# Peptides against a protein of PDB entry 3C2G, part 50

Target 1, 209 residues: chain A of PDB entry 3C2G
Amino acid sequence: IRTFDLLGLLLHDSDAIDGFVRSDGVGAITTVVQYPNNDLIRAGCKLLLQVSDAKALAKTPLENILPFLLRLIEIHPDDEVIYSGTGFLSNVVAHKQHVKDIAIRSNAIFLLHTIISKYPRLDELTDAPKRNRVCEIICNCLRTLNNFLMMWIPTPNGETKTAGPNEKQQVCKFIEIDILKKLMSCLSCEGMDTPGLLELRSTILRSFI

## One batch from the design tools (peptide; aimed at target 1 L49)

Design b2_p26_4_s4 (made by RFdiffusion4, then SolubleMPNN; its pose is not in this set)
Fold by OpenDDE base, seed 3:
Structure b2_p26_4_s4 (fold): chain B 209 residues (1-209), chain A 26 residues (1-26)
Amino acid sequence: as target 1 above (209 residues)
Amino acid sequence: DELREIRERRKKLLEEEKKKEEELKE
């Protein structure tokens, strides 16, 4: 725990972060968080979030790391872990087609649906810290989803990948009535990524129905 | 951008703490 805290304090510049990532720092963290210690898992996932925008990640093999993280996020009960993990995911898939593909193959779309679905409506959360954290998690999910969807949006040049039938089905789950009601309940909450939510809905309706 | 701001803020805090520790040793 103290080691991760120390690392988090030392990684203040992009070069240091890139150096850490190039030295398989992400792999090292993922190894440590496999131990059944919630404090270690929390600290490790937070550190992952802190390095999630590193340029060196584009050259890091994530084929084993991402599926592991996705499984962790799926089962771990701690919102701090979910926050850090979804934050990492949202950053690491940004502008990286190959990383998006790994995540999607690892059932990330459905996982994000599961995460959003498991939380109560934001307007029903009376505890402000809890509400804010859940809001941030949902925002991370939305950002990740929008990053996925952009792969299948027609470009002006006409070169667009088509979503497979399974991916299309998973995406369409986000316009089902129950999830829509939940997402709409978020619109009134402070800190909600309303533009991201509207973008998600619009993209699904335009391109996936 | 948000992560960068967080990093810069933490860097400043660490520098301030280090300065305080040095002042306490004198």
Scores: peptide ipSAE 0.052, ipTM 0.518, DockQ to the pose 0.033
OpenDDE base, seeds 1, 2, 4, 5: peptide ipSAE 0.000, 0.022, 0.034, 0.064; ipTM 0.288, 0.496, 0.502, 0.535; seed 5 fails the geometry check

Design b2_p26_5 (made by RFdiffusion4)
Pose (drawn by RFdiffusion4):
Structure b2_p26_5 (pose): chain A 208 residues (1-190, 192-209), chain P 26 residues (1-26)
Amino acid sequence: IRTFDLLGLLLHDSDAIDGFVRSDGVGAITTVVQYPNNDLIRAGCKLLLQVSDAKALAKTPLENILPFLLRLIEIHPDDEVIYSGTGFLSNVVAHKQHVKDIAIRSNAIFLLHTIISKYPRLDELTDAPKRNRVCEIICNCLRTLNNFLMMWIPTPNGETKTAGPNEKQQVCKFIEIDILKKLMSCLSCEMDTPGLLELRSTILRSFI
Amino acid sequence: SLSTSLSTLSTLLTMALTSSDTTSFH
């Protein structure tokens, strides 16, 4: 845990996190967090979140790491882990088609739907720290969804990709009535929460 | 109330079109 904390302090900028990624740091973190201990898992995922915007992640073999992290997000009961995991997912799929492909094959879009749907409306959360966390989680999920949807919107540049039935059923779940009600309620609930502005902006983008 | 809601919606649409879909670490 202290090693994770120290690496977190050392990796202050882009060159440092890229150096860590080229040294197989992401693979090391994911291997270590297989140990069943929540403090250790929380610390490893915090560091993964920190290094998630690394351009070197375009070169790292993610065929095994990514499905493992999606499974962790799916079953780990604590919000800090979910926050770290979905934050990492939003950045790791960004600008990387082959990584989006890995995520789709592992049902990443279906998982975003499940993560969003499990939380009550933001107006039903009393403690401010927790409400802000759920708000950042939902924001992370929708940003991840937005990074996927770019593949299938007709671009005059000529890269009109066709969605397979697998991608179709996952994306179409986001027009089911239950999640639309929840998403529209985040847009209008009445809520002093620092992450609300970014959430509402990201929701409008998801509908667009 | 309606004018204020419309001004807020216009600000949010500007942000939706100009903001990235990335998560920042702090």

Design b2_p26_5_s2 (made by RFdiffusion4, then SolubleMPNN; from b2_p26_5, 18 letters changed)
Fold by OpenDDE base, seed 2:
Structure b2_p26_5_s2 (fold): chain B 209 residues (1-209), chain A 26 residues (1-26)
Amino acid sequence: as target 1 above (209 residues)
Amino acid sequence: SEAKRLAELEELLKLALTNPSLVKYR
């Protein structure tokens, strides 16, 4: 019954999505994706992505949800799951300091590095759909990472939090030569967040080294 | 295909919510 109510709220408008989220739809999805069924996990993560920019997420306790999702992405090799999960992550941390903190405490920075590291260079991928999906995943990772980094970027008019030593170390891993080569290979991909990549590079070089 | 996937998800959500013992924590 509850499931039907939750999904019934999920319409194509933002208010319906907010309604779903307020009804603990994200929690419900995370419960279901604990089943060892790949199709279910894909569908659930895709649905998470669909609601990932909901305003209601700002009021949703993500302390249990986000670590679970991060773990799911870590252990599940499926590109569709990783795409949806990183997409969700990138959206949910945007403009939400407390969510960024949860993600970072849950080793999200390291996970993002791991995700990028496991994929080949895009120019080595001959299958266009696969290449495009991998590019999108990397873009999601970059966007997420930039969202983290902005917390530590000094602004002329604002007090900024300093990154801890562990966070700095994890961030600096993204300037490793192998990672840089992979990121550069993304520049040829249509839809690559080139500004995001340049921002990441510049931020790391200026603020973390 | 998306509608079908959603319907399947709905059914599985129902199962998970009614039978927590069927959920394998990861």
Scores: peptide ipSAE 0.047, ipTM 0.586, DockQ to the pose 0.015
OpenDDE base, seeds 1, 3, 4, 5: peptide ipSAE 0.021, 0.019, 0.041, 0.025; ipTM 0.556, 0.495, 0.592, 0.565

Design b2_p26_5_s4 (made by RFdiffusion4, then SolubleMPNN; from b2_p26_5, 16 letters changed)
Fold by OpenDDE base, seed 5:
Structure b2_p26_5_s4 (fold): chain B 209 residues (1-209), chain A 26 residues (1-26)
Amino acid sequence: as target 1 above (209 residues)
Amino acid sequence: SLEEKLKELQKLLELALTSESLVKYR
């Protein structure tokens, strides 16, 4: 635990972070967090989040790391672990098609659905620190999912990949009525429930019916 | 079509992401 805290203090610039990643630092963290110690898991996932935007990750094999992290997030009820893990995921899949493919094959889309489904509406959370952490988790999930969806939507200057049947099924979970209502509830948070947003929400809902 | 649904889902996610981000700083 103290070692991860110390490493976090030392990894304050991009060159140091890249050096750590090139030295298999992500693999080292992943090895350590396999031990059943909640404090160690929290510290390790936080450090993963800190290095998650490293350029050196583009050259790092993540075939074993990503499935492990996804499983860790799936089984661990700790908001801090989920926050750090989804943050890592959202950053590591950005602009990296091969990493997106690994995550999707590891049921990342369905996991994101599961995570969002576990949390109540933000307006029902009275504890500000809890509400803020849940908000950050949902943001990480939505950003990650958006990055996945971009692969299957034609862009003016990009080739579009065709989603397979499994991917289609996983994506369809986000248009189910219960999850869609939860996502729509984000528009009804304090200060955001304007007539224009309500109209837009209704239009979006009608597009899925 | 799936494509149309995906486009609408993207719009929803972008809007929700923006809304959630604003809630974070409330």
Scores: peptide ipSAE 0.023, ipTM 0.514, DockQ to the pose 0.071
OpenDDE base, seeds 1, 2, 3, 4: peptide ipSAE 0.016, 0.020, 0.021, 0.022; ipTM 0.332, 0.504, 0.481, 0.426; seed 4 fails the geometry check

Design b2_p26_6 (made by RFdiffusion4)
Pose (drawn by RFdiffusion4):
Structure b2_p26_6 (pose): chain A 208 residues (1-190, 192-209), chain P 26 residues (1-26)
Amino acid sequence: IRTFDLLGLLLHDSDAIDGFVRSDGVGAITTVVQYPNNDLIRAGCKLLLQVSDAKALAKTPLENILPFLLRLIEIHPDDEVIYSGTGFLSNVVAHKQHVKDIAIRSNAIFLLHTIISKYPRLDELTDAPKRNRVCEIICNCLRTLNNFLMMWIPTPNGETKTAGPNEKQQVCKFIEIDILKKLMSCLSCEMDTPGLLELRSTILRSFI
Amino acid sequence: SLSDELSDLLSEELEKDLFEAQLSSS
């Protein structure tokens, strides 16, 4: 845990996190967090979140790491882990088609739907720290969704990709009535929460 | 107030590049 904390302090900028990624740091973190201990898991996922915007992640073999992290996000009961995992997922799929492909094959879009749907409306959360966390989590999920939807919107540049039935059923769950009600309620609930502005802006983009 | 804020946010999103990737901060 202290090693995770120290690496977190050392990796101050882009060159450092890229160096860590080229040294197989992401694979090392994911291997270690297989140990069933929540403090250790929380610490490893916090560091993964920190290095998630690394451009070197375009070169790292993610065929095994990414499905493992999606499974962890699916079953781990604590919000800090979910926060870190969905934050990492948002950045790791960004600008990387083959990584989006891995995520789709592992049902990443279906998982985003499940993560958003499990939480009550933001007006039903009393403690401010927790409400802000659920807010950032939903925001992370929708930012991941938006990085996927780009593939299938007609671009005059000429890269009109066709969605397979697998991608179609996952994306179409986001027009089911339950999640639309929840998403529209985040847009209008009445809530002093620092993450609310970014969340509403991201929701509008998801609908667009 | 809330209607004006949502209309400003919608206008900002429509002025942005739709194909720009979104990132999450640590």

Design b2_p26_6_s1 (made by RFdiffusion4, then SolubleMPNN; from b2_p26_6, 15 letters changed)
Fold by OpenDDE base, seed 2:
Order: sequence, then C-alpha cells, then structure tokens
Structure b2_p26_6_s1 (fold): chain B 209 residues (1-209), chain A 26 residues (1-26)
Amino acid sequence: as target 1 above (209 residues)
Amino acid sequence: SLKELLEKLLQENLASDIFEPLYSKA
C-alpha cells in the first residue's frame, strides 16, 4: 500500500509515467492486486488510474491485463476500486482500437451496464461525496461506452466497422429508460464533463437512429 | 525487474500490516 502511494508521488509527469508503463508497471500493479487485500487493490487501482493516459499504453500488451481488471471491478464492490478501474478503462480504450476490441471481447459493455445498474439514482443519494463518486463512476462507464460506440459510427470518408450481433444486443441495454435517466442525472453533477456527456448522447442517438 | 521489486515491496508491506498489529498487541 505504501509502495503504491510512493509510486504515485513519483509518477508526477508524463515522462515518468511513460517510463513506468514501458517497464511493465501496469503488469506489475495487476500482479500485485491479485492478492486479496482491499487496501492493496484500492491503491493499485488508483495508481492504474494515474497512469491510464500514458502514451506508452498503446504499445503495452493488454490482453491479460484488461480482462483481469474487468474481472476485478466486476467482483469488487468497492466504489473506489470501481471508480479507478472504470476510469482506467475509459482512458485506456480511448483512441486505441485494439484495446477496445480486447475490452469488448471481455464483455466490457455488459459489465458497464451492470455497474451503472447497481447504483441508485443520484438524487436518492444524500451524501454528497458518495453521490459525486457514483456520478463519476457512471460517467466513466458512459464515456467508455461512447468510445466503443464511436467505432461503429460512419466516418466522413464512409468507412465504418459494424458491431457484431452480441455487441449490438449489449449496447441496446443502454437505451433503457433507467440508464438514460442516470445519464441525465450525471449532467446535474458538479465537475462533470458536460460536453463529453453531450457527445455521448449524440453518439447514442447516432448509433440507434 | 520493476515487477519483482514491486511485488516484493508490497509483500513486505502486507506482511507488516498483518504482523505488526499482532506483535504490538502481544
């Protein structure tokens, strides 16, 4: 735990982060968080989030790492772990088709839906820190979904990938009224990336219309 | 490797977290 905290302090610039990632730092973290210690898992996932935007991740094999993380957030009820994990996921899939594919093959879309579904409506949460954290989690999930959906939107040049039938089915779950309500509720949260959420809304509409 | 070092350090921390409270109470 202390080690992860220390590492987090040392990884304060992009070059250091990239260096850490190039040295299989993400793999190291994922190995360590396999130990059934909640504090360790929290610290590790937090560190993952800190390095999640590293350019070096594009060159890092994530075939084993990403499925593990997805499984971790699936089975771990801790909001902090889920926040960090979904944040990592959202960032790591951004602009990286191969990573998106890994995530999707690992049932990420379904998992995102599950995560969003398990949380109450934000207006039912009276504790502001809890509400904000839940909102952030939902936003992470939705942002990740947006990244997936964008793969299937035609580009100006007419090129597009087609979602498989399973992916389409999983995506359809996000147009459920409860999910849409949660999306809307996130727009009311302070500090949220409203433009990003609006983009997601647009992406959803384009994906289903 | 960084991985090995991290694992070692974390194992040590885990061991400390488990055993130090036990030794302090003893």
Scores: peptide ipSAE 0.053, ipTM 0.537, DockQ to the pose 0.011
OpenDDE base, seeds 1, 3, 4, 5: peptide ipSAE 0.016, 0.036, 0.015, 0.006; ipTM 0.394, 0.535, 0.417, 0.340; seed 5 fails the geometry check

Design b2_p26_6_s2 (made by RFdiffusion4, then SolubleMPNN; from b2_p26_6, 17 letters changed)
Fold by OpenDDE base, seed 2:
Structure b2_p26_6_s2 (fold): chain B 209 residues (1-209), chain A 26 residues (1-26)
Amino acid sequence: as target 1 above (209 residues)
Amino acid sequence: SLAKLLQELLAQNLASDPFQPLYSKA
């Protein structure tokens, strides 16, 4: 735990972060979080989130790492782990088609739906810190979904990939009324990336209309 | 490397905790 905190302090600039990632830092963290120590898992996932936007991740093989992290998020009943993990996922898939493909093959779309579905509506949460954390988790999931959906939207100048039948079926779950209500609830949260959520809304509309 | 150092330090700490790995990498 202390080691992760210290590492987090050392990773204060982009070069340090990239250096850590190039040295298989993500793999090292994922190895450590295999042990059933909740505090260690929290600290490790927090560190993953911290390095999740590193440029070096574009060149890092994630075929073994990403499925593991997805499984960890799926089974670990800890909001901090889920927050960090979904944050990592949202950042790591951004602008990286090969990572999106790995995530999708690893059932990420279904996982995102499951995560959003398990949390109560934000209006049912009276504790502000808890509400904010849940909102952040949902937003991370939705941002990730947006990144997936964008692959299947025709661009004016390009060939678009077509979603497979399974992916289409999984995506259709996000137009469920409860999911849409949660999206709308996130738009009302202070300090949230409202422009990003509006982009997702537009992406959803373009995907289903 | 920083990653290797991390693994070593954490391995030392984990050696004090008789937990088996709960999760597997895919």
Scores: peptide ipSAE 0.038, ipTM 0.544, DockQ to the pose 0.013
OpenDDE base, seeds 1, 3, 4, 5: peptide ipSAE 0.014, 0.034, 0.014, 0.008; ipTM 0.428, 0.539, 0.439, 0.371

Design b2_p26_6_s3 (made by RFdiffusion4, then SolubleMPNN; from b2_p26_6, 17 letters changed)
Fold by OpenDDE base, seed 3:
Parts: structure tokens; C-alpha cells; sequence
Structure b2_p26_6_s3 (fold): chain B 209 residues (1-209), chain A 26 residues (1-26)
């Protein structure tokens, strides 16, 4: 635990982060968080989030790393782990088609729905820090979904990738009333990027209309 | 390598955390 905290302090600039990633730092973290220690898992996932926007990740094989992280998020009930993990996922899939494909094959779409579904409506949360964290988690999930959906939106020339039947079915769950209500509740969350959330809503709805 | 160092340090810390309670009760 202390080791991850110290490492996080050393990774304070983009060059250091890229150097860490190039040295298989992400693989090292994922190896460590396999131990059943909640504090270690939390610290490791936090560190993953810190390096999740590194340019070096575009050249890093994630075929084994990403499925493991998704499974970890699925089974771990810790909001901080889920926050860090969904944040990592959102950042790592951005502008990387091959990473999106790995995530989708690893049942990421269903996981995102599961995560959103397990949390109460934000208006039912009286504790502001808890409410904000839940809102951030939901936003991370929706941003990740948006990145997936963008692959299937037709280009002006009419060319587009086609979602598989399973992916289509899983995406359809995001237009359920309860999911849409939770998305709308995030718009009322203090300090959130309302225009960004509206864009996410628009993309989700456009994918089905 | 950094990876090897991290793995060694973590194994040592985890070993202590697991075994320390067992030896303190003996």
C-alpha cells in the first residue's frame, strides 16, 4: 500500500507517467492488485487512474490487463475502486479503436449497465461526498458508453461499423427509464459538466432513434 | 526492474500482514 502511494507521488508529470507505462507499469499494478487486500486494490486502481491518459498506453497491449480490471470492478463493492476503474476505462478507450474492441469483447457494456443499476438515484443520497462520487461513477460509465456508441454512428458517407446482436441488446438497456432518470439526476449534481452530460444523453438517444 | 522491485516489496508486506497475526497469538 505504501509503495503505491510513494509511486503515485513520483508520477507527477506526463514524462514520468509515460516512462512508467513504457516499463510495463500497468501490468505491474494489475499483478499486485490480484492480492485480496482492499487497501492495496484501492491504491492500485487509483494509480491506474493517474496513468490512464498516458500517450504510451496507445502502444501498450491491454488484452490481459483490461479484462482483469473489468472483472475487479465487477466483483469489488468499493466506490473508490469503481470510480478509479471506470475512470481508467473511460480514458483508455478514448480514441483507441483496438482498446474499445477489447473492452466490448470483455463484456464492458453490460458491466457499465450493472454499475449504474446498483446505485440509488442521486436524490436519495443525502451525503454530498457520496452523491458526488456516485455521480462521477455514472458519468464515467456513460462517457465510456458514448465512446463505444460513436463507433456505430454513421459517417456522412454512410459508412459505419455495425454493432453485433449482443452489443445492441446490451446498449438497449441504457434507454430504460431508470437509467435515463439516473442520467438526468446527474445533470443536477453540483460541479458537474452539464453540457457534457447533455451530449452523452443526446448520443445515447440518437443511437436508438 | 521496477516491476520486480514492486513485486518483491509487495510480497514482503503481504507476507508480514498475513503471518504477523498468526505468530502473535502463539
Amino acid sequence: as target 1 above (209 residues)
Amino acid sequence: SLKELLEKLLQQNLAEDIFKPLFSKA
Scores: peptide ipSAE 0.018, ipTM 0.382, DockQ to the pose 0.011
OpenDDE base, seeds 1, 2, 4, 5: peptide ipSAE 0.014, 0.016, 0.010, 0.016; ipTM 0.395, 0.405, 0.311, 0.396

Design b2_p26_6_s4 (made by RFdiffusion4, then SolubleMPNN; from b2_p26_6, 15 letters changed)
Fold by OpenDDE base, seed 3:
Structure b2_p26_6_s4 (fold): chain B 209 residues (1-209), chain A 26 residues (1-26)
Amino acid sequence: as target 1 above (209 residues)
Amino acid sequence: SLEKLLQELLEENLASDIFEPLYSKA
């Protein structure tokens, strides 16, 4: 646990992070966090989040790593693990079609909905740190969804990919009133990226309404 | 380094059956 914290301190610049990723650092972390220690899992996922924007990830095979991480955040109730995991997911799928495909095949869309659904409305959370963390988690989920939806939005300049029937059904759950209310509640949170959330709302509506 | 990290994890008496194979690969 302390070792992961120390490693995190060493990964303070983009070159160091890329070097770590090129050395299969992500695979190493995912192996280590299989140990049944909650603190270790939390520290490992936090470290994953720290390297999630690395350019070297574009060349890293994620076929086994992503499904593992998705399963981990599915079964682990820890908000910090979920925060780090969804943050990693949202960053790693950005601008990478092949990674989006891996995530989608690994039931990511349904998982995102499950995560959002498990949390109460933000206005019911009186503890500010808890409320903020929940808001961040929801935003990570929605940002990830936005990245998926963007693949299927028709462009004037040619044919786009279409979502499969299963994906479409899963995405339709995000236009449920409860989910939309949670999205709207995030817009009221202090320090949040309001323009980004509005873009997501627009993307969801444009895709399915 | 990754090697140093793995060594430290082994020394902390974490599940050796998990970390020893990983350390050997590093």
Scores: peptide ipSAE 0.018, ipTM 0.426, DockQ to the pose 0.012
OpenDDE base, seeds 1, 2, 4, 5: peptide ipSAE 0.011, 0.016, 0.017, 0.015; ipTM 0.395, 0.424, 0.389, 0.439; seed 1 fails the geometry check

Design b2_p26_7 (made by RFdiffusion4)
Pose (drawn by RFdiffusion4):
Structure b2_p26_7 (pose): chain A 208 residues (1-190, 192-209), chain P 26 residues (1-26)
Amino acid sequence: IRTFDLLGLLLHDSDAIDGFVRSDGVGAITTVVQYPNNDLIRAGCKLLLQVSDAKALAKTPLENILPFLLRLIEIHPDDEVIYSGTGFLSNVVAHKQHVKDIAIRSNAIFLLHTIISKYPRLDELTDAPKRNRVCEIICNCLRTLNNFLMMWIPTPNGETKTAGPNEKQQVCKFIEIDILKKLMSCLSCEMDTPGLLELRSTILRSFI
Amino acid sequence: LQSPTPSLSPEEAAAVITAVEELMEE
């Protein structure tokens, strides 16, 4: 845990996190967080979140790491882990087609739907720290969804990709009535929460 | 880690919300 904390302090900028990724740091973190201990898992995921915007992640073999992290997000009961994991997912798929492909094959879009649907409306959360966390979690999920949807929107540049039935059923769950009600309620609930502005902006983008 | 999402104008945001509400009525 202290090693994770120290690496977190050392990796101040882009060059440092890229150096860590080229040294197989992401694979090391994911291997270590297989140990069933929540403080250790929380610490490893916090560091993964920190290095998630690394451009070197375009070169790292993610065929095994990514499905493992999606499974962790799916079953780990604590919000800090979910926060870190979905934050990492949002950045790791960004600008990387082959990584989006890995994520789709592991049902990443279906998982985003499940993560958003499990939380009550933001007006039903009393403690401010927790409400802000759910807010940032939902925001992370929808940012991930938006990084996927770009593939299938006609671009005059000429890269009109066709969605397979697998991608189709996952994306279409986001027009089911239950999640639309929840998403529209985040847009209008009446809520002093620092993450609310970014969340509402991201929701509008998801609908677009 | 991430750049913020740009905000829409009020007219644009209202159009998007109205379209989603009409979809929910179907």

Design b2_p26_7_s1 (made by RFdiffusion4, then SolubleMPNN; from b2_p26_7, 13 letters changed)
Fold by OpenDDE base, seed 3:
Structure b2_p26_7_s1 (fold): chain B 209 residues (1-209), chain A 26 residues (1-26)
Amino acid sequence: as target 1 above (209 residues)
Amino acid sequence: RSKPTPLLSPEEAQKIIDKVLELLKK
């Protein structure tokens, strides 16, 4: 645990992060967090989040890593793990079509819905630190969803994929009234990415309407 | 869906951490 904290201190610049990733650091962390220790899992997932924007990840196979992380988030009720994991997910799928495909095949869209569904409305959370963390988790989920939807929007450059009926159905769950009420409650949160929510709304409209 | 990965022993986890630290020192 202390070692992961020390590693986090050392990985403060982009070159060090890229060096760590090129040395299979992501694989090493995902192996370590298989030990059933909550503090170790938290520390490992936090470190994953810290390296999630590394350029070297574009050359890193994620076929085994990403499904594992998604499963970890699914089964672990810890907000810090979910925060770090959804943050990692949102960053690694950004601008990488092949990673988006891996995530979607690994049931990521449904997982995002599950995560949002498990938390109460933000206005029902009286503890500010808890409310802020939940808000950040929801933001990570929405950013990830936006990244998925963007691949189904026609662009002047490149081939556009069409969402399958299953993916469309999963996305439609996010516009159900109970989910919408939860998302609206995020607008009052100080840490909420309101522009991101508006972007997601626009993306949904462009994708399916 | 990913199969559950085998759980590591504390000793195995520490060895991996030590290896990561060694790699970062290079």
Scores: peptide ipSAE 0.029, ipTM 0.611, DockQ to the pose 0.011
OpenDDE base, seeds 1, 2, 4, 5: peptide ipSAE 0.027, 0.028, 0.028, 0.020; ipTM 0.603, 0.606, 0.607, 0.556; seed 1 fails the geometry check

Design b2_p26_7_s2 (made by RFdiffusion4, then SolubleMPNN; from b2_p26_7, 12 letters changed)
Fold by OpenDDE base, seed 5:
Structure b2_p26_7_s2 (fold): chain B 209 residues (1-209), chain A 26 residues (1-26)
Amino acid sequence: as target 1 above (209 residues)
Amino acid sequence: TSAPTPLLSEEEAQEIIERVKKLMEE
């Protein structure tokens, strides 16, 4: 636990972060968080989030790492782990088609729906810290979904990948009334990434209309 | 303006990784 905290404190500059990632730091963290210690899992996932925008990740094979992380956030009920894990996911899939493909094959779309479905509407949460954390988790999920949907939007000048029938069905679950109500509650929450939600709305419309 | 010296070198990062791995095996 203390070691991950210390390591996180040492990784404040982009060169150090890239050096850590090139040294298989992400693989090391994912190995360590397999240990059945909740505090260690929290610390490790937080560190993953801290390095999730590293340039060196573009050269890092994530075929074994990403499915493991997705499974971890699926089975772990801890909001801090879910926050860090969804934050990591949203950052690593950004502008990386290969990583998006790995995530989708690992049932990430369904997992994002499951996570959003698990939490109550934000207007039902009276505790401000809890409400803010849940809001951040939902935003991470929606940003990730947006990144997936962008792959299937027709571009005027290029061949667009088409979503498979299973992926389309999974995406359609996000327009369920209960999910939409939760998303609307997020838009009304102070400090929410309203631009991100509006971008997702635009992406959904472009994908299905 | 001196280029910010990385707080952690690749070698130092690798050492920390190995130490963490060792601690998990104990």
Scores: peptide ipSAE 0.023, ipTM 0.530, DockQ to the pose 0.012
OpenDDE base, seeds 1, 2, 3, 4: peptide ipSAE 0.021, 0.021, 0.019, 0.020; ipTM 0.542, 0.501, 0.478, 0.511

Design b2_p26_7_s3 (made by RFdiffusion4, then SolubleMPNN; from b2_p26_7, 11 letters changed)
Fold by OpenDDE base, seed 5:
Order: C-alpha cells, then structure tokens, then sequence
Structure b2_p26_7_s3 (fold): chain B 209 residues (1-209), chain A 26 residues (1-26)
C-alpha cells in the first residue's frame, strides 16, 4: 500500500524519489520482480534504473537486493531488463566501495563479460533501435567494469586493495582477442560512448602494466 | 535497516503492474 502511494510521486521529484528509497522502495521493487510476469519485471527494472542515482541509496543495504538483480539479468534474455539492470548496477557501484564488493562477490565481473559476449558487434546491427539499445547496454557494462578496476589501481599516496586471483582471472577475460575485436568495433559506431571506452582501456592498461 | 519485504499475492502484483505502467507512460 505504501509503495503504491510513493510510486505516483517518483517521476519528476528528486525528494519524492529519495522518500521512496527511504521507505524501502528498492526492496519492494525487488520483491515485485520476483513475480513471473515479464511486463512486471520490465517495469520494475526500469523503475530501479530511474531511482538508481538517488542520494538515499547510500544508506540502503543492498546485500540482498544486488545479488538478486544480478541473477535476474543473468537468466532473463530480455534487452530491456538487461539495459535497466546494468544501468542500475553501473549507478549504484559508482563511488561506493561496499556496493562494489557486494557486486564482485556476486560474480558481477563474469556477468558483464557474459553480456558483452552475447551481443553481436554493433556494426553488424542494421536496426537502429536495436543497435542503440545494445550500445547502451555495452556502455553500462563498460562503465561498471571501469568502476571495479579503479579499486585496484595503485595510488601514490595510499594503500590500494589488490584484486584476488579469481577477480584477476575474470578481468583477464576482457582482454581476450574476441572481446577486444568487439570493443574495437564499438569505437567507430555512432552513439557509442567512445570517451568511456577509452577510459576503460586506460584503466585496464594501468591495472595490468 | 531494510525491513524484509513480504511476498506479494498475484492480485497485489497485478495492481503494482498497472500503477507502474501508468507512471512509465506519463
């Protein structure tokens, strides 16, 4: 009941969005998308994306929510769900070490690789709406990966966390030749976040060289 | 602390679907 009241307020008011999040709105959506209805799953994931940059999320425990969402993205072959889910992921991990740790423990790095591997090269997609959606998904994945890798880049003035052996192995999958060819094909594609891709390249180089 | 969200009935889920769809169309 409370969720319904708050849903009507979400679209255009940042304070309303924060109010929704503070009222465990993210948890409510996560419960809703467990219902076996594709329309509900799409709508719920889209709503998650809409609130993914809310300030109140910094105080919201994501230990139970994030693993579920990652699993949903893994098993649901729907571009809209994948788009919304990867968008949510990319936003919530930004500048939040604790959330990054939860995602990584939940095999997020491998999932990102799986998603990128699933889609064809952007230059092979002739349908503009499909190409644009795939482009957005790839951008979300790359931004998320970049945020993960940044944790392991040595800083001159501080102790840097080291990636575990499993995480390193998972990251190494992104420098495989087939993946690199796919990512290179994105650089010339209209609508691609070229700066983001170049930033990721720089981050990878800084992490392994 | 997030309170555990209770499981929704099919009827409750359908109502939420309708409300969310309405919001997304605005």
Amino acid sequence: as target 1 above (209 residues)
Amino acid sequence: TQAPTPELSPEEAEKIIEEVKKLLEE
Scores: peptide ipSAE 0.022, ipTM 0.538, DockQ to the pose 0.012
OpenDDE base, seeds 1, 2, 3, 4: peptide ipSAE 0.021, 0.018, 0.019, 0.019; ipTM 0.524, 0.537, 0.537, 0.557; seed 2 fails the geometry check

